# Peptides against a protein of PDB entry 2MBZ: the designs that were tried, part 30

Target 1, 143 residues: chain A of PDB entry 2MBZ
Amino acid sequence: GINLTPEEKFEVFGDFDPDQYEEEVRERWGNTDAYRQSKEKTASYTKEDWQRIQDEADELTRRFVALMDAGEPADSEGAMDAAEDHRQGIARNHYDCGYEMHTCLGEMYVSDERFTRNIDAAKPGLAAYMRDAILANAVRHTP

## One batch from the design tools (peptide; made by RFdiffusion4, then SolubleMPNN)

Design b1_p12_7_s1 (from b1_p12_7, 8 letters changed)
Fold by OpenDDE base, seed 1:
Structure b1_p12_7_s1 (fold): chain B 143 residues (1-143), chain A 12 residues (1-12)
Amino acid sequence: as target 1 above (143 residues)
Amino acid sequence: MNITLGLSVLLL
């Protein structure tokens, strides 16, 4: 799990406890390379590392919300760039995330109501917007 | 839960 004290976890994640999903994640993905990579990377993460990751995620969320509010389509350059940054962030912090994987993640954002609800907490429809941007970004990087 | 954290926790 996350190698932080309860206090540190609260400081970084607030009321969200990522460790409560550890069993489900292991059941679904425990035999994948992505899971292994994530465990290896995050095992050494400090509070500061997790805070940085959280800050990056928050910034990305704000970018997508701003794009939506501005009426920019999900296949705009701005939205696709945000999607690319999302993909790269996953790759740096957790596991290798190619465009196919990223597309699959995008689909899960709209098909798993838990993700949809959590993402849309920032703005209704954000999960769908992100999914569409992820798809568009994948397409522009596909020969 | 933000998008990146959500992925790291629920997806991988």
Scores: peptide ipSAE 0.094, ipTM 0.774, DockQ to the pose 0.486; fails the geometry check
Fold by OpenDDE base, seed 4:
Structure b1_p12_7_s1 (fold): chain B 143 residues (1-143), chain A 12 residues (1-12)
Amino acid sequence: as target 1 above (143 residues)
Amino acid sequence: MNITLGLSVLLL
């Protein structure tokens, strides 16, 4: 789990509690390398680390929303670059995330209604936009 | 919205 006090968790995550999903995550992914890597990396994370991760996520969200608002297609250079930064952020903070893994995550964003609702809270259609950008970015990096 | 948290939730 996240090694923060309840107060620290609230300060960083607000009303969102990632620990609520711990059991499901373990059941679904507990035997994967991604799970192992994530547990290993996050075990040492401080409040400041988690806050940084949240800030990065918020920045990325704003970036995608801005692209959508500007009418940039999901396969634009800007959108693909945002997708690449997303992939790299996952790699830094959680687990090795290749392009294939990233595309799988993108598909999950539109196939798991929980993810779709959470993502689209920022802007309707954001999950689909991200999925498309992730796919486009993967394609351009996998000749 | 926390996209990174969304991903981490699946692994946490």
Scores: peptide ipSAE 0.085, ipTM 0.771, DockQ to the pose 0.498; fails the geometry check
Fold by OpenDDE base, seed 5:
Structure b1_p12_7_s1 (fold): chain B 143 residues (1-143), chain A 12 residues (1-12)
Amino acid sequence: as target 1 above (143 residues)
Amino acid sequence: MNITLGLSVLLL
């Protein structure tokens, strides 16, 4: 799990406990390279590392919401750039994330109601907008 | 507090 004290976990994640999903993640993905890479990378993460990851996620969320509020299409340069930054953030912090993997994640955001509900808490339709931006970004990078 | 985009990818 995440190597933080209960107090540190609360300071970073608030009422959300990512460790509540550990068993399900292991059952579904425990034999994948992505899981192995994530466990290896995050094993050394400090409170400051997790806080940075949280801050990056919050900033990306605000960026997507701002694009939606401005009426920018999900296949706009701005939305696709945000999707690319999301992909690169996953690669930097967790596991190798190519465009195929990224599109699979995007589809999960709209097909698993738990993801949809959590993402759309920032703005209704955000999960679908992100999925569409992720797909558009993958297309423009795949000749 | 909701799950963040960065943490959500851990569920694959």
Scores: peptide ipSAE 0.089, ipTM 0.768, DockQ to the pose 0.429
Fold by OpenDDE base, seed 3:
Structure b1_p12_7_s1 (fold): chain B 143 residues (1-143), chain A 12 residues (1-12)
Amino acid sequence: as target 1 above (143 residues)
Amino acid sequence: MNITLGLSVLLL
């Protein structure tokens, strides 16, 4: 889990309680390399590290919303670049994230209501837009 | 919840 005090967790994550998903995550992914890598990396994370990760995610969300508001298609250079930055952010902070893994994550954003609800809080249809941008970015990097 | 928190907690 996240080794922050209850007060620190509230300051970083607000009303969202990450601990409620710990058992489900362990049951689904506990035997994967990605899970091991994530636990190894995050074990040393401070409150400042978690806040940085949240800030990076918020900035990326704003970029996608701006692209949607400008009418840019999800397979535009701007949208695909934002998707690439998302993939690299996962790789830097949590676990190695190739294009196949990233595509699976994109599908989860539209198939798991919990993700769809949380993402679309920024803008309706954002989860679908991100999924499409992730797919397009994966295609352009396929030999 | 943002996308990064979702990935770290809900997925892995």
Scores: peptide ipSAE 0.085, ipTM 0.769, DockQ to the pose 0.416; fails the geometry check

Design b1_p12_7_s2 (from b1_p12_7, 9 letters changed)
Fold by OpenDDE base, seed 3:
Structure b1_p12_7_s2 (fold): chain B 143 residues (1-143), chain A 12 residues (1-12)
Amino acid sequence: as target 1 above (143 residues)
Amino acid sequence: MNITLGLSALLL
């Protein structure tokens, strides 16, 4: 799991403990390249690394919410750019994330109620908006 | 809210 002390985990993740999902994640994804890559990359992550990852995710969330509040469609340049940054963030921090993989993640955000509820906590409909932006971004990068 | 922890934790 995450190589942090219980105190460090609380400082970074609060009441959310990623290790609580370790068994489910292994059952669903344990045989994938993405899982292997993520375990290899994150094995050396410090508290500061995890905090940076959290900060990046929060910033991206705020960016999507701002786009929705402005009435920008999910296939706008702004929304697609945010989706691209999301994809690149996954690639930097966890595993190789091509456009096809990214679209699969987007579909999961709307098909798994746990993801939908967690994402929509920032703004109702955000998960669907992100999914649509992810799809649009994938399309514009597919010749 | 954390799409990284919530999503990354459930993904990997």
Scores: peptide ipSAE 0.087, ipTM 0.773, DockQ to the pose 0.449
Fold by OpenDDE base, seed 4:
Structure b1_p12_7_s2 (fold): chain B 143 residues (1-143), chain A 12 residues (1-12)
Amino acid sequence: as target 1 above (143 residues)
Amino acid sequence: MNITLGLSALLL
């Protein structure tokens, strides 16, 4: 898991507890390459690394919310660029994330009620908006 | 909101 002290975890993640899902994640994905890559990458992460990842995620959330507030379509260049940055962030920090994988993740955001509730806490409909932007971004990058 | 953690660290 995340090798931070309880205090450090609180400082970085606040009320979010990633350890809460470790068993379920292992059961569902423990035999995948994505799981392996994520465990290998994150094993060396410091508090500063996790803080950076948290900051990146927060910034991305703000970008999507701003796009929605501005009325930008999910298939706008702005929304697709935000989706691309999301994909690249996953690839950089956790595991190789191709466009097909990213699309699957986007679909999970709207099909798994836990994800939907968590994401939409920032703004109602954000999960669906992200899913649509992710799909649009995947399409534009597929020959 | 930590969407990336929701994916990779939360439930992939």
Scores: peptide ipSAE 0.089, ipTM 0.774, DockQ to the pose 0.502
Fold by OpenDDE base, seed 1:
Structure b1_p12_7_s2 (fold): chain B 143 residues (1-143), chain A 12 residues (1-12)
Amino acid sequence: as target 1 above (143 residues)
Amino acid sequence: MNITLGLSALLL
């Protein structure tokens, strides 16, 4: 799990408790390479590491919201670049994330209501926009 | 919850 005190967890994640989902995550993905990589990588993470990850995620969210507000299509260069940064962030922080995996994640964002609700808290339709951008980014990198 | 945190917690 996350090696933070309850206070540190609250400071970084607020009301969200990632430990609440540990059992479900293990049940669904415990036998995957991605899970192993994530557990090994995050085992050494400090509060500062988790805060950095949160900051990066927040910045990415703001970028997507700004693109949506500007009326930029999800297959615009800006949206696809944001999707690429998202993919690279996953790869850097958690596990190897190829374009196929990334598209699967994008689909999960719109098919799992928990993800949809969480993502759309920033802006209604954000999950779908991200999914479309992720798909477009994958297409441009997979000729 | 942001998207990357959601991944780490709900996906992997």
Scores: peptide ipSAE 0.094, ipTM 0.772, DockQ to the pose 0.469; fails the geometry check
Fold by OpenDDE base, seed 2:
Structure b1_p12_7_s2 (fold): chain B 143 residues (1-143), chain A 12 residues (1-12)
Amino acid sequence: as target 1 above (143 residues)
Amino acid sequence: MNITLGLSALLL
């Protein structure tokens, strides 16, 4: 789990408790390299690290919302660049994330209602927009 | 909640 005090967790994540999903995550993904990498990396994370990760996620969300509000299609350069930054952020903070993995994550954002509701809290349709941008970005980077 | 919380909790 996340090695923060309850107070620190609240400061970073608010009412959301990521540890509630630890068992499910382990059951579904515990034998994957991604899980191992994530557990190894995050084990050393400080409160400041987690806060930085949250800030990055919020910034990315705002960026995608702005693109949607501007009417930019999900396969625009702006949207694909945002998707690329998202992929790189996952790779840096959690686990190696190639384009195939990234597209799988994008699909999960629209197929798992928990993700959809969480993402679309910022703007309805954001999860679908991200999925489409992720796919477009993967296509342009795949010869 | 945000994308990162989803990733950390529900993905990996």
Scores: peptide ipSAE 0.104, ipTM 0.776, DockQ to the pose 0.434

Design b1_p12_7_s3 (from b1_p12_7, 11 letters changed)
Fold by OpenDDE base, seed 3:
Structure b1_p12_7_s3 (fold): chain B 143 residues (1-143), chain A 12 residues (1-12)
Amino acid sequence: as target 1 above (143 residues)
Amino acid sequence: MNITLGLATLVL
C-alpha cells in the first residue's frame, strides 16, 4: 500500500484510508500495466508527494466547476484543456495515460456510482461533465 | 470531492 505512517496518512487523506480499497483495486485492475506502473512509481512517494497530488486534484476540480458555472460546454477549449491537464497529471504521477485510457477512466467516473457521488460532491453533474470533456479532448487529439 | 479518494487513489 501507500508507504506512509498512520499519522502521515491522516495528515494527507484525513479519515480516508486508501488501503481499505487495496483488495478491490487488486481484484479489478491488478493485472493491468497501469496498476503495476502506479505501484512502482508511488512506492517512493513521501507525504509531501501525496499532498501535492491531492492539491493538484483539488485545483482541477475547482477549475472544472468554474467552467460549468460559466456555462462553458464540455467540448469547449477550456474544458478540453482541463481534461488534458488531468490526463497529463495521471501520466506524471501514476502511469502512462493515453487518450484511450483516459476515455476509459471517464466512463468509469459515470458508471461506478461511488466515483460519481464522490466527484459530484463538488458539483452535481461534474462527473458527466468531466467524462464529456475527456472524450472531446481525446477526439481533438486523434485527427 | 477529490477524485483520488477511494478506488481512484490507486488507479485514478
Scores: peptide ipSAE 0.099, ipTM 0.775, DockQ to the pose 0.408
Fold by OpenDDE base, seed 5:
Structure b1_p12_7_s3 (fold): chain B 143 residues (1-143), chain A 12 residues (1-12)
Amino acid sequence: as target 1 above (143 residues)
Amino acid sequence: MNITLGLATLVL
C-alpha cells in the first residue's frame, strides 16, 4: 500500500481513499507485469511524490477541460498531445505504458462507471473525450 | 483530476 500516515493521505488525496480498491486491484491485475512494476516503483514514494502525481493529474485535467471548452476535437493536435503526456506520465510514475495499454485504459475510463464519475467530476463527458484523444494519439503513432 | 482510483496498475 501507500506508505503515508493517515494525515498525509488526507492531505494528498482528501476524502478519496485509494486503499479502498487494493483488494479488487489485486484480484483483477495482481498477476500482471504492470501491477508488479507499480508496486515496486511506488514503494519508495514520499508524500511529496504522491502530491506531485496529483498535481500533474490536475494540470492534465485543466488542459483537457480547456480544450473541450474551446471546442477542439479530441483528435486535434492539442488533445493528442495531452493524451501523449498522460501516457508518458503513467510510464514515469507507475508502469510501462505503450499505446495498446493506453487505449485499454481509455476504454476502461468509459466502461467502468466509477472511473467515469471520478473523471467527469471536472466536466461532463471528459472521460469520453480523453478516451477519444488517447485513441487518436495511438493512431498517429502507429505506422 | 484524482487518479487514485486508477492507481490500480491497469486502472490509471
Scores: peptide ipSAE 0.094, ipTM 0.773, DockQ to the pose 0.388
Fold by OpenDDE base, seed 4:
Structure b1_p12_7_s3 (fold): chain B 143 residues (1-143), chain A 12 residues (1-12)
Amino acid sequence: as target 1 above (143 residues)
Amino acid sequence: MNITLGLATLVL
């Protein structure tokens, strides 16, 4: 798992406990390349690395919320660019994330009620907005 | 903000 002390984990993740999902993630995806890549990459991450990842996630959340507040459609260039940055962030920090994989993740955000509740805590409908932006971004990058 | 997008990446 994440090689941080309980105190460091709290400092970085606050009330979110990533260890809570370890067993389910292993059961569902433990045999995938994505799981392997994520474990290999994150094994060397420091507290500062995890903090950077959280900061990036927070910034992206703010961007999506701002786009929604501005009334920008999910297939706007702004929304699709935010989705692209999300995809690239996953690829950089965790595992190779192609457009098909990204659309699958987006669908999970709206089909798994746990994800929906957690994401929509920032703004109601954010999960659906992200899913739509992710799909639009994938479409524009598919020949 | 918070860990909303972080959750998505950490849990795959």
Scores: peptide ipSAE 0.072, ipTM 0.760, DockQ to the pose 0.513
Fold by OpenDDE base, seed 1:
Parts: sequence; C-alpha cells; structure tokens
Structure b1_p12_7_s3 (fold): chain B 143 residues (1-143), chain A 12 residues (1-12)
Amino acid sequence: as target 1 above (143 residues)
Amino acid sequence: MNITLGLATLVL
C-alpha cells in the first residue's frame, strides 16, 4: 500500500482514504499487469511524489471544469488534450495506459457510482464529460 | 476525489 503515515496521508489525500479500497482492488485486478506495474512503481513513492500526483490531478480537474463552464464540447481540442494528459499521467505514475484501457476507465467513471460521485464532487456531470473527452481523444489517435 | 488517484486506488 501507500507507505505514508496517517498524518501524511491526510495531508495529501484529505478525506479520501485509498487504503479503504486496497482489498477490492486486489480482488478485482490483482492478477493484471496494470496492478503489478502500479504496485512496483508506487512502492518507492514518497509523500512528495503523491503530492505531485494529487496536484497534477487537481490541475486536470480544474481544466475540465473550466472547459465545461465555457461550454466547450467534450470533443473539442482542449477537452481531448486534457484527456490525453490524463492518460499520460496514468501511464507515467501508475501503469501502461493505452487508448483502449483509457476508454474502459472512462466508461467506469460513469458506470460505477462511487467514481461518478467522487468525480462529480468537482462539478456535476464531470465524469460524463471526461468519459466523452476520453473517447474523442482515443478516436483521434486511432485512425 | 482526485481523478488520477481514484483510478490508481479504486479502479486501477
């Protein structure tokens, strides 16, 4: 798991406790390459690494929200670029994330109520917007 | 929730 003290975890993740889902994640994906890669990569992460990851995610969230507020469609260049940055962030920080995998993740954001609720905490409909942007980004990169 | 963290910790 995340090798931070409870205090450090709170400082970085706030009310979200990633350890709460460790067992479910292991049960569902423990035999996948993605899980293995993530566990191996994150095992060495410091508080500063996790904070950086959180900062990157927060910035991405703000970008998507701003796009939505501006009325930009999810298949706009801006939205697709944000989706691409999301995909690359996953690949850099956790596990190899191709466009197919990314689209699957996008679908999960709208099909799993826990994800939908957590994402939409920033803005109602954000999960659906992200899913659509992820799909559009995948399409433009898959001729 | 941080969306990237959510993927890594809740979905993977």
Scores: peptide ipSAE 0.081, ipTM 0.767, DockQ to the pose 0.505; fails the geometry check

Design b1_p12_8_s1 (from b1_p12_8, 7 letters changed)
Fold by OpenDDE base, seed 4:
Structure b1_p12_8_s1 (fold): chain B 143 residues (1-143), chain A 12 residues (1-12)
Amino acid sequence: as target 1 above (143 residues)
Amino acid sequence: MNVSLGLAALLL
């Protein structure tokens, strides 16, 4: 799991406990390269690393929400750029994330109700918006 | 709400 003290975990994640999903994640993806890469990469992460990752995620969420509030289509340049940053963030922090993988993740965001609920907590429909932006971004990068 | 945390919990 995350190699932080309980206090550090609270400081970074607050009431959210990522380790509560560790067993399910292992069951679902434990045999994938993505899982291996993520475990290997995050094993060395400090509190500051995890805080940075959280900050990046929060910023991305704010960007998508702002785009939705502005009425920007999910296939707008702004939305696709946000999706690209999301993809790159995954690649930088967790595992190699190509456009096909990214689209699969986007589909999961709308097909797994737990993801949908968690994402839409920021704004209703955000998961679907992200999925659409992810797909559009993938299309423009895979002609 | 930290959407990234929810995503990270399930490998995003």
Scores: peptide ipSAE 0.103, ipTM 0.770, DockQ to the pose 0.427; fails the geometry check
Fold by OpenDDE base, seed 1:
Structure b1_p12_8_s1 (fold): chain B 143 residues (1-143), chain A 12 residues (1-12)
Amino acid sequence: as target 1 above (143 residues)
Amino acid sequence: MNVSLGLAALLL
């Protein structure tokens, strides 16, 4: 799990407790390379590391919301670039994330209501917008 | 709850 004190966890994650999903994550992905890589990388993460990850996610969220508010399509250069940054962020912080994996994640964002609800808290339809941008980004990077 | 928090917990 996340090696932070309860206070540190609260400071970084607020009312969201990632430990609540540890068992489900292990059951669903415990035998995958992604899980192993994530566990290995995050084992050394400090409070500052987790805070940085949250800040990056917040920035990305704001970026997507701004694109939506501006009426930019999900297959615009701006939206696809945001999707690429999202993919790269996952790769740096958690596990190797290729375009196929990224598209699978995008589909999960709209198929798992828990993800949809969490993402759409920033703006209704954001999960679908992100999914579409992720797909478009994957397509443009596919030979 | 931001995108990354829910995602990180679920390896996304």
Scores: peptide ipSAE 0.116, ipTM 0.772, DockQ to the pose 0.462; fails the geometry check
Fold by OpenDDE base, seed 2:
Structure b1_p12_8_s1 (fold): chain B 143 residues (1-143), chain A 12 residues (1-12)
Amino acid sequence: as target 1 above (143 residues)
Amino acid sequence: MNVSLGLAALLL
């Protein structure tokens, strides 16, 4: 789990407790390299590290929302670049994330209603937009 | 509520 005090967790995550999903994550993904890598990396993360990760995610969300509001299609260069930054962020902070993995994550965003609901809280249809951008980005990087 | 929080816990 996340090695923060309750106070630190509240400061970073608010009322949301990511550790509530630890058992499910372990059951679903515990045998994957991604899980192992994530557990190993995040084990050393400080409050500041988690805060940075949250800030990066928030920035990315705002970026996608801005693209949608501007009417940019999900296969636009701007949207695909945002998807690429998302992929690289996952790779840096959590686990090796190739384009295939990223595409799978994108599909999860629209197929798992928990993800969809959380993502679309920022803007309805954001999860689908992200999925489409992720797919487009994967295609352009897969000759 | 931070949109990213739901993502981080279930990113796998």
Scores: peptide ipSAE 0.102, ipTM 0.766, DockQ to the pose 0.376
Fold by OpenDDE base, seed 3:
Structure b1_p12_8_s1 (fold): chain B 143 residues (1-143), chain A 12 residues (1-12)
Amino acid sequence: as target 1 above (143 residues)
Amino acid sequence: MNVSLGLAALLL
Protein backbone atom coordinates (compact mmCIF):
# COMPACT_ATOMS: atom_id res chain seq x y z
CA GLY B 1 0.00 0.00 0.00
CA ILE B 2 0.82 3.69 -0.03
CA ASN B 3 3.14 4.49 2.89
CA LEU B 4 1.63 7.83 3.89
CA THR B 5 -0.07 8.98 7.06
CA PRO B 6 -3.83 9.58 6.88
CA GLU B 7 -3.12 13.32 6.84
CA GLU B 8 -0.62 13.02 4.00
CA LYS B 9 -3.02 10.85 2.01
CA PHE B 10 -5.73 13.45 2.40
CA GLU B 11 -3.38 16.25 1.32
CA VAL B 12 -2.39 14.39 -1.85
CA PHE B 13 -5.58 12.52 -2.77
CA GLY B 14 -8.33 14.48 -1.02
CA ASP B 15 -11.54 12.56 -0.39
CA PHE B 16 -10.54 9.83 -2.84
CA ASP B 17 -9.06 6.84 -1.03
CA PRO B 18 -6.87 4.73 -3.32
CA ASP B 19 -6.72 2.01 -0.66
CA GLN B 20 -10.40 1.23 -1.27
CA TYR B 21 -9.30 -0.40 -4.54
CA GLU B 22 -6.35 -2.36 -3.12
CA GLU B 23 -8.22 -5.68 -2.93
CA GLU B 24 -9.65 -5.33 -6.44
CA VAL B 25 -6.25 -4.37 -7.89
CA ARG B 26 -4.63 -7.37 -6.20
CA GLU B 27 -7.35 -9.70 -7.48
CA ARG B 28 -7.12 -8.38 -11.06
CA TRP B 29 -3.37 -7.77 -11.39
CA GLY B 30 -1.61 -9.40 -8.43
CA ASN B 31 0.07 -12.09 -10.55
CA THR B 32 1.48 -9.68 -13.18
CA ASP B 33 4.96 -8.21 -13.58
CA ALA B 34 3.33 -4.78 -13.71
CA TYR B 35 1.97 -5.25 -10.20
CA ARG B 36 5.34 -6.39 -8.88
CA GLN B 37 7.18 -3.49 -10.53
CA SER B 38 4.69 -0.96 -9.23
CA LYS B 39 4.96 -2.29 -5.67
CA GLU B 40 8.75 -2.18 -5.84
CA LYS B 41 8.90 1.38 -7.21
CA THR B 42 6.21 2.93 -5.04
CA ALA B 43 7.46 1.33 -1.81
CA SER B 44 10.00 4.15 -1.44
CA TYR B 45 7.73 7.00 -2.57
CA THR B 46 7.34 9.98 -0.29
CA LYS B 47 4.44 12.40 -0.09
CA GLU B 48 6.38 14.67 -2.45
CA ASP B 49 6.80 11.83 -4.95
CA TRP B 50 3.06 11.10 -4.98
CA GLN B 51 2.26 14.80 -5.32
CA ARG B 52 4.63 15.08 -8.29
CA ILE B 53 2.95 12.11 -9.96
CA GLN B 54 -0.49 13.68 -9.49
CA ASP B 55 0.76 17.03 -10.81
CA GLU B 56 2.18 15.37 -13.93
CA ALA B 57 -1.11 13.60 -14.60
CA ASP B 58 -3.09 16.81 -14.10
CA GLU B 59 -0.81 18.61 -16.56
CA LEU B 60 -1.46 15.93 -19.18
CA THR B 61 -5.19 16.20 -18.54
CA ARG B 62 -5.06 19.95 -19.15
CA ARG B 63 -3.06 19.33 -22.32
CA PHE B 64 -5.66 16.90 -23.69
CA VAL B 65 -8.50 19.27 -22.80
CA ALA B 66 -6.72 22.10 -24.62
CA LEU B 67 -6.36 19.91 -27.71
CA MET B 68 -10.06 19.04 -27.63
CA ASP B 69 -11.04 22.68 -27.17
CA ALA B 70 -8.88 23.59 -30.17
CA GLY B 71 -10.68 20.97 -32.27
CA GLU B 72 -7.57 18.87 -32.84
CA PRO B 73 -8.40 15.28 -33.76
CA ALA B 74 -7.27 12.48 -31.45
CA ASP B 75 -4.90 11.25 -34.17
CA SER B 76 -3.18 14.64 -34.48
CA GLU B 77 0.52 14.89 -33.74
CA GLY B 78 -0.26 16.87 -30.60
CA ALA B 79 -2.72 14.31 -29.25
CA MET B 80 -0.45 11.37 -30.06
CA ASP B 81 2.49 13.13 -28.38
CA ALA B 82 0.39 13.64 -25.27
CA ALA B 83 -0.51 9.95 -25.34
CA GLU B 84 3.18 9.06 -25.66
CA ASP B 85 4.04 11.24 -22.67
CA HIS B 86 1.28 9.47 -20.73
CA ARG B 87 2.76 6.08 -21.61
CA GLN B 88 6.25 7.19 -20.62
CA GLY B 89 4.93 8.60 -17.35
CA ILE B 90 3.45 5.22 -16.45
CA ALA B 91 6.75 3.55 -17.33
CA ARG B 92 8.75 6.00 -15.22
CA ASN B 93 6.52 5.92 -12.15
CA HIS B 94 4.91 2.48 -12.06
CA TYR B 95 5.76 -0.30 -14.53
CA ASP B 96 7.02 -1.06 -18.03
CA CYS B 97 4.25 0.10 -20.34
CA GLY B 98 4.47 -1.00 -23.96
CA TYR B 99 2.07 0.09 -26.66
CA GLU B 100 -0.10 -3.01 -26.29
CA MET B 101 -0.44 -2.45 -22.56
CA HIS B 102 -1.18 1.22 -23.16
CA THR B 103 -3.94 0.35 -25.64
CA CYS B 104 -5.50 -1.98 -23.07
CA LEU B 105 -5.45 0.83 -20.53
CA GLY B 106 -7.15 3.13 -23.04
CA GLU B 107 -9.94 0.60 -23.52
CA MET B 108 -10.36 0.38 -19.76
CA TYR B 109 -10.88 4.16 -19.62
CA VAL B 110 -14.05 3.81 -21.70
CA SER B 111 -15.26 0.39 -20.50
CA ASP B 112 -14.99 0.93 -16.74
CA GLU B 113 -17.54 3.55 -15.76
CA ARG B 114 -15.45 4.57 -12.74
CA PHE B 115 -12.57 5.63 -14.98
CA THR B 116 -14.90 7.25 -17.50
CA ARG B 117 -16.66 9.28 -14.82
CA ASN B 118 -13.42 10.41 -13.20
CA ILE B 119 -11.72 11.35 -16.48
CA ASP B 120 -14.76 13.06 -17.98
CA ALA B 121 -15.01 15.24 -14.89
CA ALA B 122 -12.38 17.40 -16.61
CA LYS B 123 -14.28 17.42 -19.90
CA PRO B 124 -17.10 15.24 -21.29
CA GLY B 125 -15.70 12.80 -23.83
CA LEU B 126 -12.11 13.10 -22.60
CA ALA B 127 -11.84 9.37 -21.82
CA ALA B 128 -12.83 8.47 -25.38
CA TYR B 129 -10.47 11.12 -26.77
CA MET B 130 -7.57 9.74 -24.72
CA ARG B 131 -8.38 6.17 -25.80
CA ASP B 132 -8.35 7.24 -29.44
CA ALA B 133 -5.09 9.16 -29.04
CA ILE B 134 -3.49 6.19 -27.26
CA LEU B 135 -4.54 3.89 -30.10
CA ALA B 136 -3.28 6.31 -32.76
CA ASN B 137 0.06 6.66 -30.97
CA ALA B 138 0.40 2.88 -30.77
CA VAL B 139 -0.37 2.54 -34.49
CA ARG B 140 2.22 5.13 -35.56
CA HIS B 141 4.87 3.26 -33.55
CA THR B 142 3.98 -0.14 -35.05
CA PRO B 143 5.76 -0.91 -38.38
CA MET A 1 -12.11 13.93 -7.82
CA ASN A 2 -8.53 14.12 -9.07
CA VAL A 3 -8.24 12.29 -12.40
CA SER A 4 -4.63 11.26 -11.81
CA LEU A 5 -5.53 9.83 -8.43
CA GLY A 6 -8.29 7.66 -9.85
CA LEU A 7 -6.02 6.39 -12.59
CA ALA A 8 -3.13 5.64 -10.23
CA ALA A 9 -5.37 3.73 -7.82
CA LEU A 10 -6.61 1.29 -10.46
CA LEU A 11 -3.47 1.17 -12.64
CA LEU A 12 -1.58 -0.51 -9.78
Scores: peptide ipSAE 0.090, ipTM 0.759, DockQ to the pose 0.406

Design b1_p12_8_s2 (from b1_p12_8, 8 letters changed)
Fold by OpenDDE base, seed 3:
Order: sequence, then C-alpha cells, then structure tokens
Structure b1_p12_8_s2 (fold): chain B 143 residues (1-143), chain A 12 residues (1-12)
Amino acid sequence: as target 1 above (143 residues)
Amino acid sequence: MNITLGLATLLL
C-alpha cells in the first residue's frame, strides 16, 4: 500500500481512502505485469511524489472540463492531446500504458460506477468525454 | 478520488 502516515494520507487524499480497495486490486490484478510495475515504482514514493501525482491529475481534469465548456468535441486535437498526456502520465507514474490498455481504462471510467461518480464530480459527463477522447487518440495513433 | 489515484488504487 501507500507508505504514508494517516496524517499524510489525509493531507494528500482528503476524504478518499485508497486502502479500502487494496484487497480488490490484489485479487483482480496481482498477477499482472502492470501491477508489478506499479508496486515497484510506487514503493519509493514520498508524500511529495503522491502530491505531485494528484496535482497532475487535477490539472488534466481542468483541461478536459475547459474543452467541454468550450464545446470542443472529444475527437478534437485538444481533447486527443489531453488523452495522450493522460496515457503518458500513467506510464511515468505507474506502468507501461499502450493504446489498447488506455482504451480499456476509458471503458472502465463509464462502466464502473465508482470511477464514474468520482470523475463526474468535476463535471457531469466528464467520464464519457474522457473515454471518447481516449478512443479517438488511440485511433489516430493506429496505422 | 482523482483519475490517476483511481487507476492506481481501484484498477491496480
């Protein structure tokens, strides 16, 4: 798990409790390369590292919301670029994330209510918009 | 929960 004190966890994640999902994650993905890579990378993460990751995610969320508010379609250059940055962020912080993996994650955002609820807290329909942008970005990078 | 943390804790 995340090796922060309870106080540090509250400062970084607030009311979100990542520990409540640890058993489910291990049961579902514990035998995958992605899980192994994530555990190896995050084992050394400090409070400052986790805060950086949160800040990057918040910035990306603001970009997508701004695109939606401007009426840009999910397959616009701006939306696809934001999706690409999201994919690369996952690759840097957690595990190798190809376009196929990324499209699977996008589908999860709209099929798992836990993700949908948390993403759409920023703006209703954001999870669906992100999924569509992720798909469009994958298509443009497929020969 | 933000997007990246959700991926790390809920997916993996």
Scores: peptide ipSAE 0.081, ipTM 0.767, DockQ to the pose 0.433; fails the geometry check
Fold by OpenDDE base, seed 2:
Structure b1_p12_8_s2 (fold): chain B 143 residues (1-143), chain A 12 residues (1-12)
Amino acid sequence: as target 1 above (143 residues)
Amino acid sequence: MNITLGLATLLL
């Protein structure tokens, strides 16, 4: 699990409890390379590391929302670049994330209501927008 | 909640 005190966890994640999903994650993904890589990387993460990851996620969210508000299509250069940055962020912080994996994640954002609700809290339709941007980005990088 | 937080990298 995340090596933070309850107080530190609250400071970083607020009301969200990542440990609540630990068992489900292990059951669904425990035998994957992604899971192993994530556990290995995050085992050494400090509070500051987790805070940085949260800050990066918040920044990306704001970026996508701004694109949507501007009326930029999900297959625009701006949206695809944001999707690419998201993919690279996953690769740096958690596990190797190729374009196929990223596309699968994007699909999960719209197929798992828990993800959809969490993402769309920032803006309705954001999860679908991200999924479409992720797909477009994958297509342009895998001709 | 944000995109990368919570479920995405935690569930994978």
Scores: peptide ipSAE 0.114, ipTM 0.787, DockQ to the pose 0.578; fails the geometry check
Fold by OpenDDE base, seed 1:
Structure b1_p12_8_s2 (fold): chain B 143 residues (1-143), chain A 12 residues (1-12)
Amino acid sequence: as target 1 above (143 residues)
Amino acid sequence: MNITLGLATLLL
C-alpha cells in the first residue's frame, strides 16, 4: 500500500484513496509481474515521490484536455506524444508498460465505468480520447 | 482519480 500517513495521503491524493482498491487489485493482478514491479518500486516512495507522480498525471490530463479543446484529433502527433508520455510515466513509476499493455489499459479506461467516470471528471469524453490516442501511438510504434 | 496515479494503482 501507500506508505504515507492519512494526512499525507490527503495532501497528495485528496478525496481519492488508492488503498481502498488494494484488495481488488491484488485479486485481479496479484500474480503478475506488473503487480510485483509496482509493489517493489512504490515501497520506497516518499510523499515527495507520490506528489511528483500526481503532478505529472495532472499535467498530462491538462495536455489531453487542451488537445481536445483545440479540436486536435486523437491520432494527431500531439495526442500521440501525450499518450507516449503516459506510457513512459507508467513505466518509470510503476511497471514495465509496453505498447500492448498500454493499449489494454486504454481499453479498460472506457470499459470500466469507474475509470471512465474518474477520468472524465476532467472533461467528458477524455477517457475515450486517451484510449484513441493510446491506440494511435501504439500503431505508429509498431512495425 | 488521476490518470497515471489512479489508473496505475487500479490497473496493475
Scores: peptide ipSAE 0.084, ipTM 0.771, DockQ to the pose 0.520
Fold by OpenDDE base, seed 5:
Structure b1_p12_8_s2 (fold): chain B 143 residues (1-143), chain A 12 residues (1-12)
Amino acid sequence: as target 1 above (143 residues)
Amino acid sequence: MNITLGLATLLL
């Protein structure tokens, strides 16, 4: 489903091709509301939209890395705020993402080695740090 | 270019 030319895809995603996972994603999640919402939203996305999403993700990555480098705990206000921005970004760009869904995603980041490897490319342990921040953010919003 | 958090999330 990404309606970009091969050249545009390379410009936005580089050597990573999300379309290589399309069949697996459909098989695992094709009957979920999240999949349907994402498919409907992204159907109209332009190259500029995808680039914006990548830029937002890169900024968030840098933010988490900076927090880790500063020695800030994953349950610090800074880390939890970054986790909240991550949740809101998912909701805005892809599908409704409540705190329960977000915590499930966080657990997947550390349970699936493919996610862990991809995330930790920015900094070793980033996936685990994000998972912990996501959980902490969910806890503070669930009294 | 490194894989972004956004792409990781998209793959579920």
Scores: peptide ipSAE 0.085, ipTM 0.765, DockQ to the pose 0.423; fails the geometry check

